# Designs tried in a protein design run: peptides against a protein of PDB entry 5H65. Part 2

Target 1, 294 residues: chain A of PDB entry 5H65
Amino acid sequence: QYLERTPLCAILKQKAPQQYRIRAKLRSYKPRRLFQSVKLHCPKCHLLQEVPHEGDLDIIFQDGATKTPDVKLQNTSLYDSKIWTTKNQKGRKVAVHFVKNNGILPLSNECLLLIEGGTLSEICKLSNKFNSVIPVRSGHEDLELLDLSAPFLIQGTIHHYGCKQCSSLRSIQNLNSLVDKTSWIPSSVAEALGIVPLQYVFVMTFTLDDGTGVLEAYLMDSDKFFQIPASEVLMDDDLQKSVDMIMDMFCPPGIKIDAYPWLECFIKSYNVTNGTDNQICYQIFDTTVAEDVI

## One batch from the design tools (peptide)

Design b1_p8_1_s3 (made by RFdiffusion4, then SolubleMPNN; from b1_p8_1, 4 letters changed)
Fold by OpenDDE base, seed 4:
Structure b1_p8_1_s3 (fold): chain B 294 residues (1-294), chain A 8 residues (1-8)
Amino acid sequence: as target 1 above (294 residues)
Amino acid sequence: FKSLAEYV
């Protein structure tokens, strides 16, 4: 960056929008709990929403499991279908559709499964063994995505979500438009199905203090700031510990701010209108956690 | 914290 360092007291007096380079201490941050800082963000409508919890998904998939797969939609040119009936008293039917590549079943590690009537537990087990899983339901003429309140794609421990507002869902047969039916890139799947994918983001508010002034700066970042993907952190204890360690380093608990490290970063100001009130806000940008280089 | 631009 070409920006010269500006003290916070000077920044606080200036109109927005502007970009600044600053050197400050992290006095405090919120939320304090990591799981509260991970959100889903729509790149189109900019809605922020919570990542669904396991309990939420259990309900959605339980409801989906009450529906019987339509036999007429099984075994197409796109996929081969297998049906299981559970041995429990309800005799639940589960359909698994194996997506083919040019009429041939891919290897398990490259195969996309469409699951109809599966529980969260069953879906997770399958996603750990196969490349990708899409929860689906029987539509009128084709399989359809089950629910945008649930993941549209599960790959291992990663859940991919879509925006309910911005998505215009298309039927499963639109996966035929994908030339490569082995890699199953989330963005490609989303595009084929008319889904606007949500982005995992860290959302935090930093209170920055350089001794001349104090300001709050907003952090919204997917993977650059911590050098840790927000999409993976909730499912990985080691990544969680890493983020916690980073934050503890910048804002040590039980220590006076005078002993906090000095941090250099970039912030941008912008105007926010809330009713009749105009406010200037600040956002961290183009910044990563790294050791100081002189 | 450092700018990504310093490393790219």
Scores: peptide ipSAE 0.025, ipTM 0.641, DockQ to the pose 0.034
Fold by OpenDDE base, seed 5:
Structure b1_p8_1_s3 (fold): chain B 294 residues (1-294), chain A 8 residues (1-8)
Amino acid sequence: as target 1 above (294 residues)
Amino acid sequence: FKSLAEYV
């Protein structure tokens, strides 16, 4: 699409909703810390959630580890089970279920593990060796997802989360509906288990200034804006450095705004009603970081 | 920032 450039002073006087192309400087942004800018977003109910911290996950998995795996649910047509008993920790039972593809155990890089009673540390170790891990618990008649407050799927360093509000969980045997039990596509796993996947998003507020006016624009984007996946950035130091470098280029510390680069982007206005007060807000859309910005 | 529309 093509839009003519509109000065911010003109935009600030117009009614919403409208779309604009602007040329402005990034005066400031918030949050300043990257880890505070990464959230989980539900595409259905639109709730924003914090990404659980290690401490949060520790609590969930410690609680799960107090439950004993049900022997009756081990070794089904779907998976082969192996159990360990810890020497310490009051003889904690850990069950790992290896999901089979057409009755055959796949290679480690294609294997899905279901884990009962594992600690965060143990789960992380397994996820580094195997393609996919699902934390589970013994239900009444089948294995079930442990807790939507924890990842429903871990692939390497990527934690996939589900929406508690929108999900209607189904038991683990529903994974049988998947024809391919080697790739373990997160969306397919989620669908089989009745999970609405949450999306990692960068959530930031940009203060934009073109010399005619100043406005705040909201950024909510998963991977297009920075050309870096929000789902990976928290676990990758190089990606974090890249985002920091980008923001430093747009809004360099210790330098006056007169020296800041001019940035072009799309913003859309929308109405927000808080009681009797109507406010016009702005959101960045269809915009990516480019090296050739002036 | 650069418009994604330029790449379409």
Scores: peptide ipSAE 0.022, ipTM 0.645, DockQ to the pose 0.034
Fold by OpenDDE base, seed 2:
Structure b1_p8_1_s3 (fold): chain B 294 residues (1-294), chain A 8 residues (1-8)
Amino acid sequence: as target 1 above (294 residues)
Amino acid sequence: FKSLAEYV
């Protein structure tokens, strides 16, 4: 879609909704810290949530680890089970269930593990070895997902989360519906278990200035704007550095705005009503960081 | 910033 460049002063006078192409400088942005800009977004209910930090997960998994695995739920047609007893912590039981493909155990890199009673540290260790891990608990008749406040699937360093509001959880045996029990595609796992997966998104507010006017534009993007996945950035120091470098380039610290680079992007206006108050807001869309910056 | 249309 082609749009003519419009100065901010003109945009600020127009009614919403409209789409614009602009050329402006990034005067400032918020939040300043990258970790604060990464959120979880539900595509169904559109709720934005904070990404749980390690401390949050520790609590959930520690609570789960107080529960003893039900022996009756071990070794089904879907999975083979192995139990470990810790040397400390009053002999805590940890169950690992190895999901089979057509009754056969897959290779380690293709095998989904269901972990019952594991700590965050133990789960992370296993996810590094087997790539795919689901934290579970013993239900009444089947294994069940442990808690939607924790990842429903961990793949390497990637934590996949589900929407607690929109999900209608189904038991682990529903993984039988998956034809391919080797790739463990997060969306497929989510569908089988009745989970609405959350999407990692960058959420930022840019203050844009073209010399004719100033406006704030909202950014909500998963992987296109920075060309860096929001799902990976929190767990990768190099990706974090890259985002920081990009933002420092657009909004250099310690220098005047006159020296800032000119940026071109698309923004759309939209109406927001809060009670009787009507406000026009702006969102960046269909925009990516230029290749010469990356 | 550049339009995604430039890269597609």
Scores: peptide ipSAE 0.022, ipTM 0.545, DockQ to the pose 0.034
Fold by OpenDDE base, seed 3:
Structure b1_p8_1_s3 (fold): chain B 294 residues (1-294), chain A 8 residues (1-8)
Amino acid sequence: as target 1 above (294 residues)
Amino acid sequence: FKSLAEYV
């Protein structure tokens, strides 16, 4: 949307909510570390969560690995099951359930694996080899998702998470409702299992300065601002470097702000209540990093 | 040279 450019000094005096186009320099930004700027966002309840660290996942899967797969739940019309006994960890039982498409096992690149009792390392190895992996546990009458604190679906290096608050989990047999049991679209899997999928988002605070005033604006964006998916950046060194380069370009270290580039962006103001205090906050919207056309 | 611009 076209908006006339407004100086920050004028914006700072106005009531919210309003939308503005601004031209300003990025004086500073927080957090400085990229991994700290990537969060999980629920589209329904709007809760922001930290992306679980490897150590967090290790604990969850270690706990899951202490439980023995139920023999009664193996080899259904939906999946074929194979069981392994590890030599370490006192003979831990690991079950891998291969989901069938119309009674036929698909190719590895189209196959969904249900992993029961696997460690993070084992799950990651399988997710790199097969299309999709769901960590599961034996329920009373069916396999169930292991834990929403862990990914409900792993595809290669991409971890898909669900909202604990908004999800109402259904058993694994509900995957039967999927017509296509080869592509395993995360949203379709989530829907079948009663999961509200979380979205990876960049969450940052930009301090903007146009010489007339200074304001802080929040960035919450999944893939448009940087033209880089937040869902992939944590697992891709090249994408990380790209984001870092962008930020260094806008806010170059070791030089004075007078030498910083002028940036145009859209911000919206909104009211926030903190107890009895009302404050106006700002958020960046409809803005992307672009190359200047000369 | 990169800048912040309107998303199109």
Scores: peptide ipSAE 0.018, ipTM 0.581, DockQ to the pose 0.034

Design b1_p8_1_s4 (made by RFdiffusion4, then SolubleMPNN; from b1_p8_1, 4 letters changed)
Fold by OpenDDE base, seed 3:
Structure b1_p8_1_s4 (fold): chain B 294 residues (1-294), chain A 8 residues (1-8)
Amino acid sequence: as target 1 above (294 residues)
Amino acid sequence: FKSLSEYL
């Protein structure tokens, strides 16, 4: 656990893998824009993905809205169904399925909605009123998740995504396996539906300089480094401002590096093979933003 | 004043 401080010049000469404690200044970081630093990470296959933009989701839900809900799949033991016909878009059919707990409709704050044929706007409106929303489509014999390119679960402003590579989707009736049909824990929903949930992560590259050398270290962290959840930051202006403020403190704009604060962190080295080239890379670990004792 | 420190 305890590591002595090692100068960057010494680290740069050593073989990987190793762990180090360093004291350095943050010369620069990338990406500079926060929205570019938030990614989706699969804990199983380790693939990094971009968080879908609103425009991407609009397309997916618009496509889903072109399909008519199957009447045969409405009103099961699991859910009660209501159908709306929109006045716009030539009378688009929207189905909302209210998932029951032991045959009883839960309160709105505990209710899971399955939405079929809804637009992003409509889904977002419903997610603000109800506990949880799953975008679905009519399958051959059951409702199915609409698309893993879209959230499999929306809870308020939080969008939960699944890994396309690692997931083996199961039909909606598998939600029957959940004992608690009120809390709708994302991991439990994912498990029931055969989804490997993706994790929101901050992904950044820090250029560190201690005066003896310069080193690039990667940050991949969900909530420990900034003490801010990556899953919430994109939807919360105050959290965004907080991250920006932190980075501005570490790497003040318009100021020379000599005036930058000294930072202590842990980095680990690892080997990366790119064709015939072997490269040593560095990653920040076990590090958090803290307030200094005055 | 904020800085990077060991995670506790």
Scores: peptide ipSAE 0.023, ipTM 0.615, DockQ to the pose 0.034
Fold by OpenDDE base, seed 1:
Structure b1_p8_1_s4 (fold): chain B 294 residues (1-294), chain A 8 residues (1-8)
Amino acid sequence: as target 1 above (294 residues)
Amino acid sequence: FKSLSEYL
């Protein structure tokens, strides 16, 4: 769609909702630290959540590791189970359940592991060797997902999270509904287990200035704006550096705004009501970082 | 150099 460029001073006088094309400078942005801008977003309830820190996950998995795997739930038609007893920590038991495809164990690169009683370190080690890992616990009649505060699925360095509010968890045997037990697509796993997957998003506030006016615009985007997936950025130093570099280009430190680049983007206005107070807010949409070709 | 542009 084509929109004519509108100066910020004109936009600031108009009622919402409307869409605009603008040309402005990025005076400032928040949060300044990248890791603070990455959130988890529920596509159903629209709740924004913090990405759990390693320390948070350590606590969850340590707590889970205090529970002994139920022997009655081992070695089903769905999975083969192996148990290890740690030398330390009073003989902690760790169960790894290898999910079978049609009764046959897949290759390691296609195998889903269900881990019971593992620490974060142990889980991460296994996720690096196998295709997929799900942290689980022994339920009454079946294995269950350990905790939605932890990843429901770990694939390499990618942690997949589910919404506690919108998910209605089903037992692990519901993975039987998957015809192909080798690909382990996160959405398919989530569907089978009754999980509403959370989406990694960049959440930032941009202060935009075109010389006629100043407005704050909200950015919530998963992978289009930076052309970098929010789901990968926290675990990739090069991607982090790229985002930092982009932001430094748009809002270079130590120089005056007069020297900042002009940015063209789309913003939409919308009304926010806080009790009796009505406020017009702005959100960036349909905008991406592009390299100018000379 | 990089700029913010319309998403294609």
Scores: peptide ipSAE 0.024, ipTM 0.620, DockQ to the pose 0.034
Fold by OpenDDE base, seed 4:
Structure b1_p8_1_s4 (fold): chain B 294 residues (1-294), chain A 8 residues (1-8)
Amino acid sequence: as target 1 above (294 residues)
Amino acid sequence: FKSLSEYL
């Protein structure tokens, strides 16, 4: 879409909602630390929550590891089961269920594992070797997802989370509804299990200044703004460095704003009502980091 | 240098 540039001073006087193209400097942004800017967002209830820390997951999986896999739920038409007993941890039982495609075990790089009683470390090791891992527990009649506070699906270093509010969990046998049991698309897995998947998003507030005015614009974006997936950045040092470098270029530390680059972006205004108070807020949209265009 | 630009 084409929009003419509007100075911030003019925007600040206008009613919402409207869309604008602006040219401004990034005076400041918050949060300053990348890990604080990555959140999980529900597309249905719009809940924003923190990405669970390793310590949080350790607790969940440790609790799960105290439960014994039910032998009655092993080796179904959907999966083949293997059980290990730890030597050093009070004989802890770990069950790994290898999901079959039409009764045949797929290759390791396309296989889904269901894991009972695994620690975070063990699960991560397996997720690095196999295509996909779902932490599960033994239910009354079937395997069930372990906990929505933990990932419902792990693919390599990517943790997929579900919304507790919007999800209506179904048992593992519902994976039978998937025709293709090799690709394990997160959305398909989620649908089969009654999960509303959460989306990784960058959440930041930019203070923009064009010399005529100053406004704060909200950024909520998954992968377009930085051209870096929010879902991957926390687990990849190079991606983290890239984001940091980008932000340092836009808002260089230790120098005056006069030396900051001019940035062009799109913002939209919207009304927010808090009781009797009406406020106009701004959100960045349809904007990406790119080479300077003359 | 990089800038914020439209992606469409």
Scores: peptide ipSAE 0.024, ipTM 0.625, DockQ to the pose 0.034
Fold by OpenDDE base, seed 2:
Structure b1_p8_1_s4 (fold): chain B 294 residues (1-294), chain A 8 residues (1-8)
Amino acid sequence: as target 1 above (294 residues)
Amino acid sequence: FKSLSEYL
């Protein structure tokens, strides 16, 4: 959609909602730390959540590891089960359930593991070898997802999370509804288990200045703005470096704003009500980092 | 130089 370029001073005087094309400099941005800019967003209830850090997950899995796998739930038509006892003094039991495809164990690179009683470290080790891992626990009649505060699915270095508010969890046997039990598409797994998947998003506030005015614009984007997936950036040093380089290019540290590059982007205005106060806010949309910068 | 542009 074509929009003429509008100076910020004009935008600041207009009612919302409207869409604009602007040319401005990035005076500043927040948060400054990349880790703080990556959130989990629910597409249904729109809640923003923090991405759990390793310490949070350690606690959840440590608690789960205190539970003994129920022998009655082992070896079903859906999965074959193996039990290991750890070498520690407590002799912790770990169950790994290998999900079968039409009664046949798939190759390791296509296999979904259900892990019961595993630590974060153990789960991560297994996820490096096998395609997919779901942390589970023994329910009353079936295996169940361990906790939505932890990933419902781990694929390599990607942790898939679900919304606690919007999800209505179903037991593991509901994976039988999946025709393809080799690819383990996260959305399909989520649907089968009654999970509303959360989306990784970059959440940032840009202070834009074109010399006529200054406004703050909100950025919420998963993979288009930086052309880097928010879902991968936290686990990839090179991607982190790339984002940092981009931001340093837009807002160079230690130099005056006069030397900053001019940026062209789209913003939309919208109304926000905080009690009796009405405020106009701005959001970046349909904008990406130029290819020559990436 | 354009650092940001319309997403196509």
Scores: peptide ipSAE 0.021, ipTM 0.618, DockQ to the pose 0.035

Design b1_p8_2 (made by RFdiffusion4)
Fold by OpenDDE base, seed 1:
Structure b1_p8_2 (fold): chain B 294 residues (1-294), chain A 8 residues (1-8)
Amino acid sequence: as target 1 above (294 residues)
Amino acid sequence: MTLEEVEF
């Protein structure tokens, strides 16, 4: 898109909503720690939520593990079930349901596991060996997704989450609607189960200064701004370093702002009402920054 | 939370 560059001082005088192209220096940004910027965003209700911590997931799965798998729900046309009993004093039972493709068990690298009663550690171990894992629980008549506070799908190191507000969960047997039960595309799984998948996003606040004025703008972006997916950054040290390097480039520590590089970006203004108070906010959009690779 | 409610 093309817009003429507008100085911040002019933008600050305008009513919202409008779109602008700006050239400004990144005076400062929040949060400073990258992991604090990674959130989950619902594309439908547009709410943000925190990415659950390991400790949060531990609790959820521990709670789920207190429930005994229902024998009546084992070994259906959709999946074959295996049960393990832990050696601990309680003798916890873990059910693993191997989803079949047209009645045939697929290869491990194509297999979806439904895990019932597993701890986070156990689930992660299985996810490392198999293509996909869904934490489930025994419902009244079918297996059901365990909890949308936990991932609805785990693929390798990627945790896929769903929106509690926008999702209308359907039972596991709805996976039958998938013709190909080997690829397990997250969006397809979500659709089958009535889940609105959440998107990993970077959320930051930029303080922008072009010498004529200063304004704060939000960055909410999944993969365009840094050309790094927010969904992958938490599990990849190199990607984390890259983002940090980019931010340090635009906002170098210990250097005066006069020496900062110019950031060219698009921002949009919009109105926000908080009770009787009205304010104009700004958000960066359609902007990509990248360091030159030699 | 909304974008504007995010606290760092």
Scores: peptide ipSAE 0.455, ipTM 0.940, DockQ to the pose 0.764
Fold by OpenDDE base, seed 2:
Structure b1_p8_2 (fold): chain B 294 residues (1-294), chain A 8 residues (1-8)
Amino acid sequence: as target 1 above (294 residues)
Amino acid sequence: MTLEEVEF
């Protein structure tokens, strides 16, 4: 959509909701630490939540590992099961269920593993060898997803999360509805299991200044703004450096704002009500800055 | 949390 460029001073006087095209300098931004900007966003309820850190996952999987796999749920038409016993004093049992495609075990790189009783470390090791891993537990009549506070699917270094509020979990046998049991597309897995998948997003606050006024705008974007996926940035040092370089370009440390480059972007205004207080907020949308850096 | 509730 074509929008005329509007000065910030004019925008600040207008009612919401509206959309604007602006040209401004990035006076400052928050957070300064990139990892703090990466959040999980639900497309259904629109709430944000933190990406669980390793310590959080350790607790969840440690708790899950205290449960013994139910022998009655092993070896179904959907999967073949193998049990390992750890060498520790407790003799913890770990069940690995290999999901079959039309009754045949697929190649390792195409095979989905259901892990029952595994630690985070063990799960991560398996996900490196087998592209797709789902942490599960023994339910009453079927295997079930372990916990939506943990990833419902791990593919390589990517953890896929679901919204606990919006999801209505279904048992593992619902994976039978998937025609393709080799690619294991996260959205398809989520749909089969009744999960509303969360989206990785960058969340930042930009302070924009065009010389006529100062405006704070939120950035909430998954991959368009930086042309870098928020889902991958935490696990890739080069991507992190790239984002840092982009931010340093627009907001160089130790340099006066007069020398800052101009940022062209779209912002939308919207109303937020907190009790009796009404506030107009602003959010950046449909904007890519990486093209100017390349 | 909502977008506006995010603290940095």
Scores: peptide ipSAE 0.457, ipTM 0.941, DockQ to the pose 0.768
Fold by OpenDDE base, seed 5:
Structure b1_p8_2 (fold): chain B 294 residues (1-294), chain A 8 residues (1-8)
Amino acid sequence: as target 1 above (294 residues)
Amino acid sequence: MTLEEVEF
């Protein structure tokens, strides 16, 4: 969509909602630390939440590990089950269910594991060897997702989370509805289990200055702005360095703003009501900077 | 939290 460039001074005088194309310098941004900018966003209720830390997950999985897998739920048409008893930790029971594709066990790189009673460390080890892992618990009549505070699906180093508010969880046997039980597409798994998947997003506040005015705008973007997925950046040092380099290019430390490069982007204004106060906020949208940087 | 409630 074509929009003419509008100076910030003009934008600041206009009512919301509107869309603008701007050319401005990035005077400053927050947060400075990349890991603080990565959040989880619900596409349905539009709430943001923090990405759980390892310590949070440790607690959840430790609590789950106190529950004993139900023998009656093992070895169904959907999955084959294997049980381990730990030598320590009071003989903790760990169940791994290998999901079958048309009655056949897939190759490791195509296999979905359901894990009961596993620690974070054990789950991570499995996710490194197998394509997909779902933490589960024994429900009354079927296996169920363990906890939406934990990932509903782990694929390699990527943790997929669901929205607690918007999800209506269904039992694990609903995975039978998936025709292809090898690819384990996160969205398909989520749909089968009644999960509204959360999206990894970069969340930042940009202070933009075009010489006519100064405007604060939010960045909330999953993969377009940096051409780097927010879902992968926390687990990849090279991607982190790339984002840092991009930000340093637009907002270089130790030099004056007059030497900063120009940033061309789209912003939208919108109204926010806080009690009796009405405020106009701004958000960057449909903007890619990486192509101009490389 | 909403986008506007995020503290940096």
Scores: peptide ipSAE 0.457, ipTM 0.940, DockQ to the pose 0.758
Fold by OpenDDE base, seed 3:
Structure b1_p8_2 (fold): chain B 294 residues (1-294), chain A 8 residues (1-8)
Amino acid sequence: as target 1 above (294 residues)
Amino acid sequence: MTLEEVEF
């Protein structure tokens, strides 16, 4: 939307909430390390959380692997089951459930696997071969999602997470409600299982300076600002380099701010209460910078 | 955490 450009000195004097168009230089930004900027955001409760590290996932899946698959839950109308006993780890039982489409097993590129008792390494191997993987456990009457602290769905290198606060998990048999059991759209899977999917977002703090004043603004964006998906950047070196190049362009190291390019963006102000103190915060919105780089 | 609580 069109807004007249407002100098930062004027913005700093105004009460919130308001929207502004600004032209400023990016004096500095945090975090400097890209991996620290990628967070998970809930579209419902609006809370942020960290993307789980590999070590965190290892613990979750190791714990899950201590439970033996329930034979009673194998080979339903929804899926065919295969069981393996590992030679190591005291004969750990691993169950792989192949979800069927109208009673027929799909091809690997269309197949959803339910993994029970698998390690992170094993799950990742399977996700590279098959279309989709859901880590599960044996519930009382049905298979259930293993843990919302881990991905509810893995597709290749993409880990899809759900919000623990907002989700009301349903059993695996609810996947029967999906008409298309080949594409396995994450949002559809989430809906069927009662999951509120989290969104990958870039979270940064920009220090903006237009010569009239200095203002700190938050960036929280999934794919528009950089025209790069936050969901893919951690697993793609080329995308990481692209983000770094963009940031270096606007905030080049080793030179004075007078030589920095101008950044045009939209910011909104809003009130935040911290105890007895009211603070005005600023957030960047509806801004794309990548097109200016190409 | 909220957006304003994020620390880097």
Scores: peptide ipSAE 0.454, ipTM 0.941, DockQ to the pose 0.764

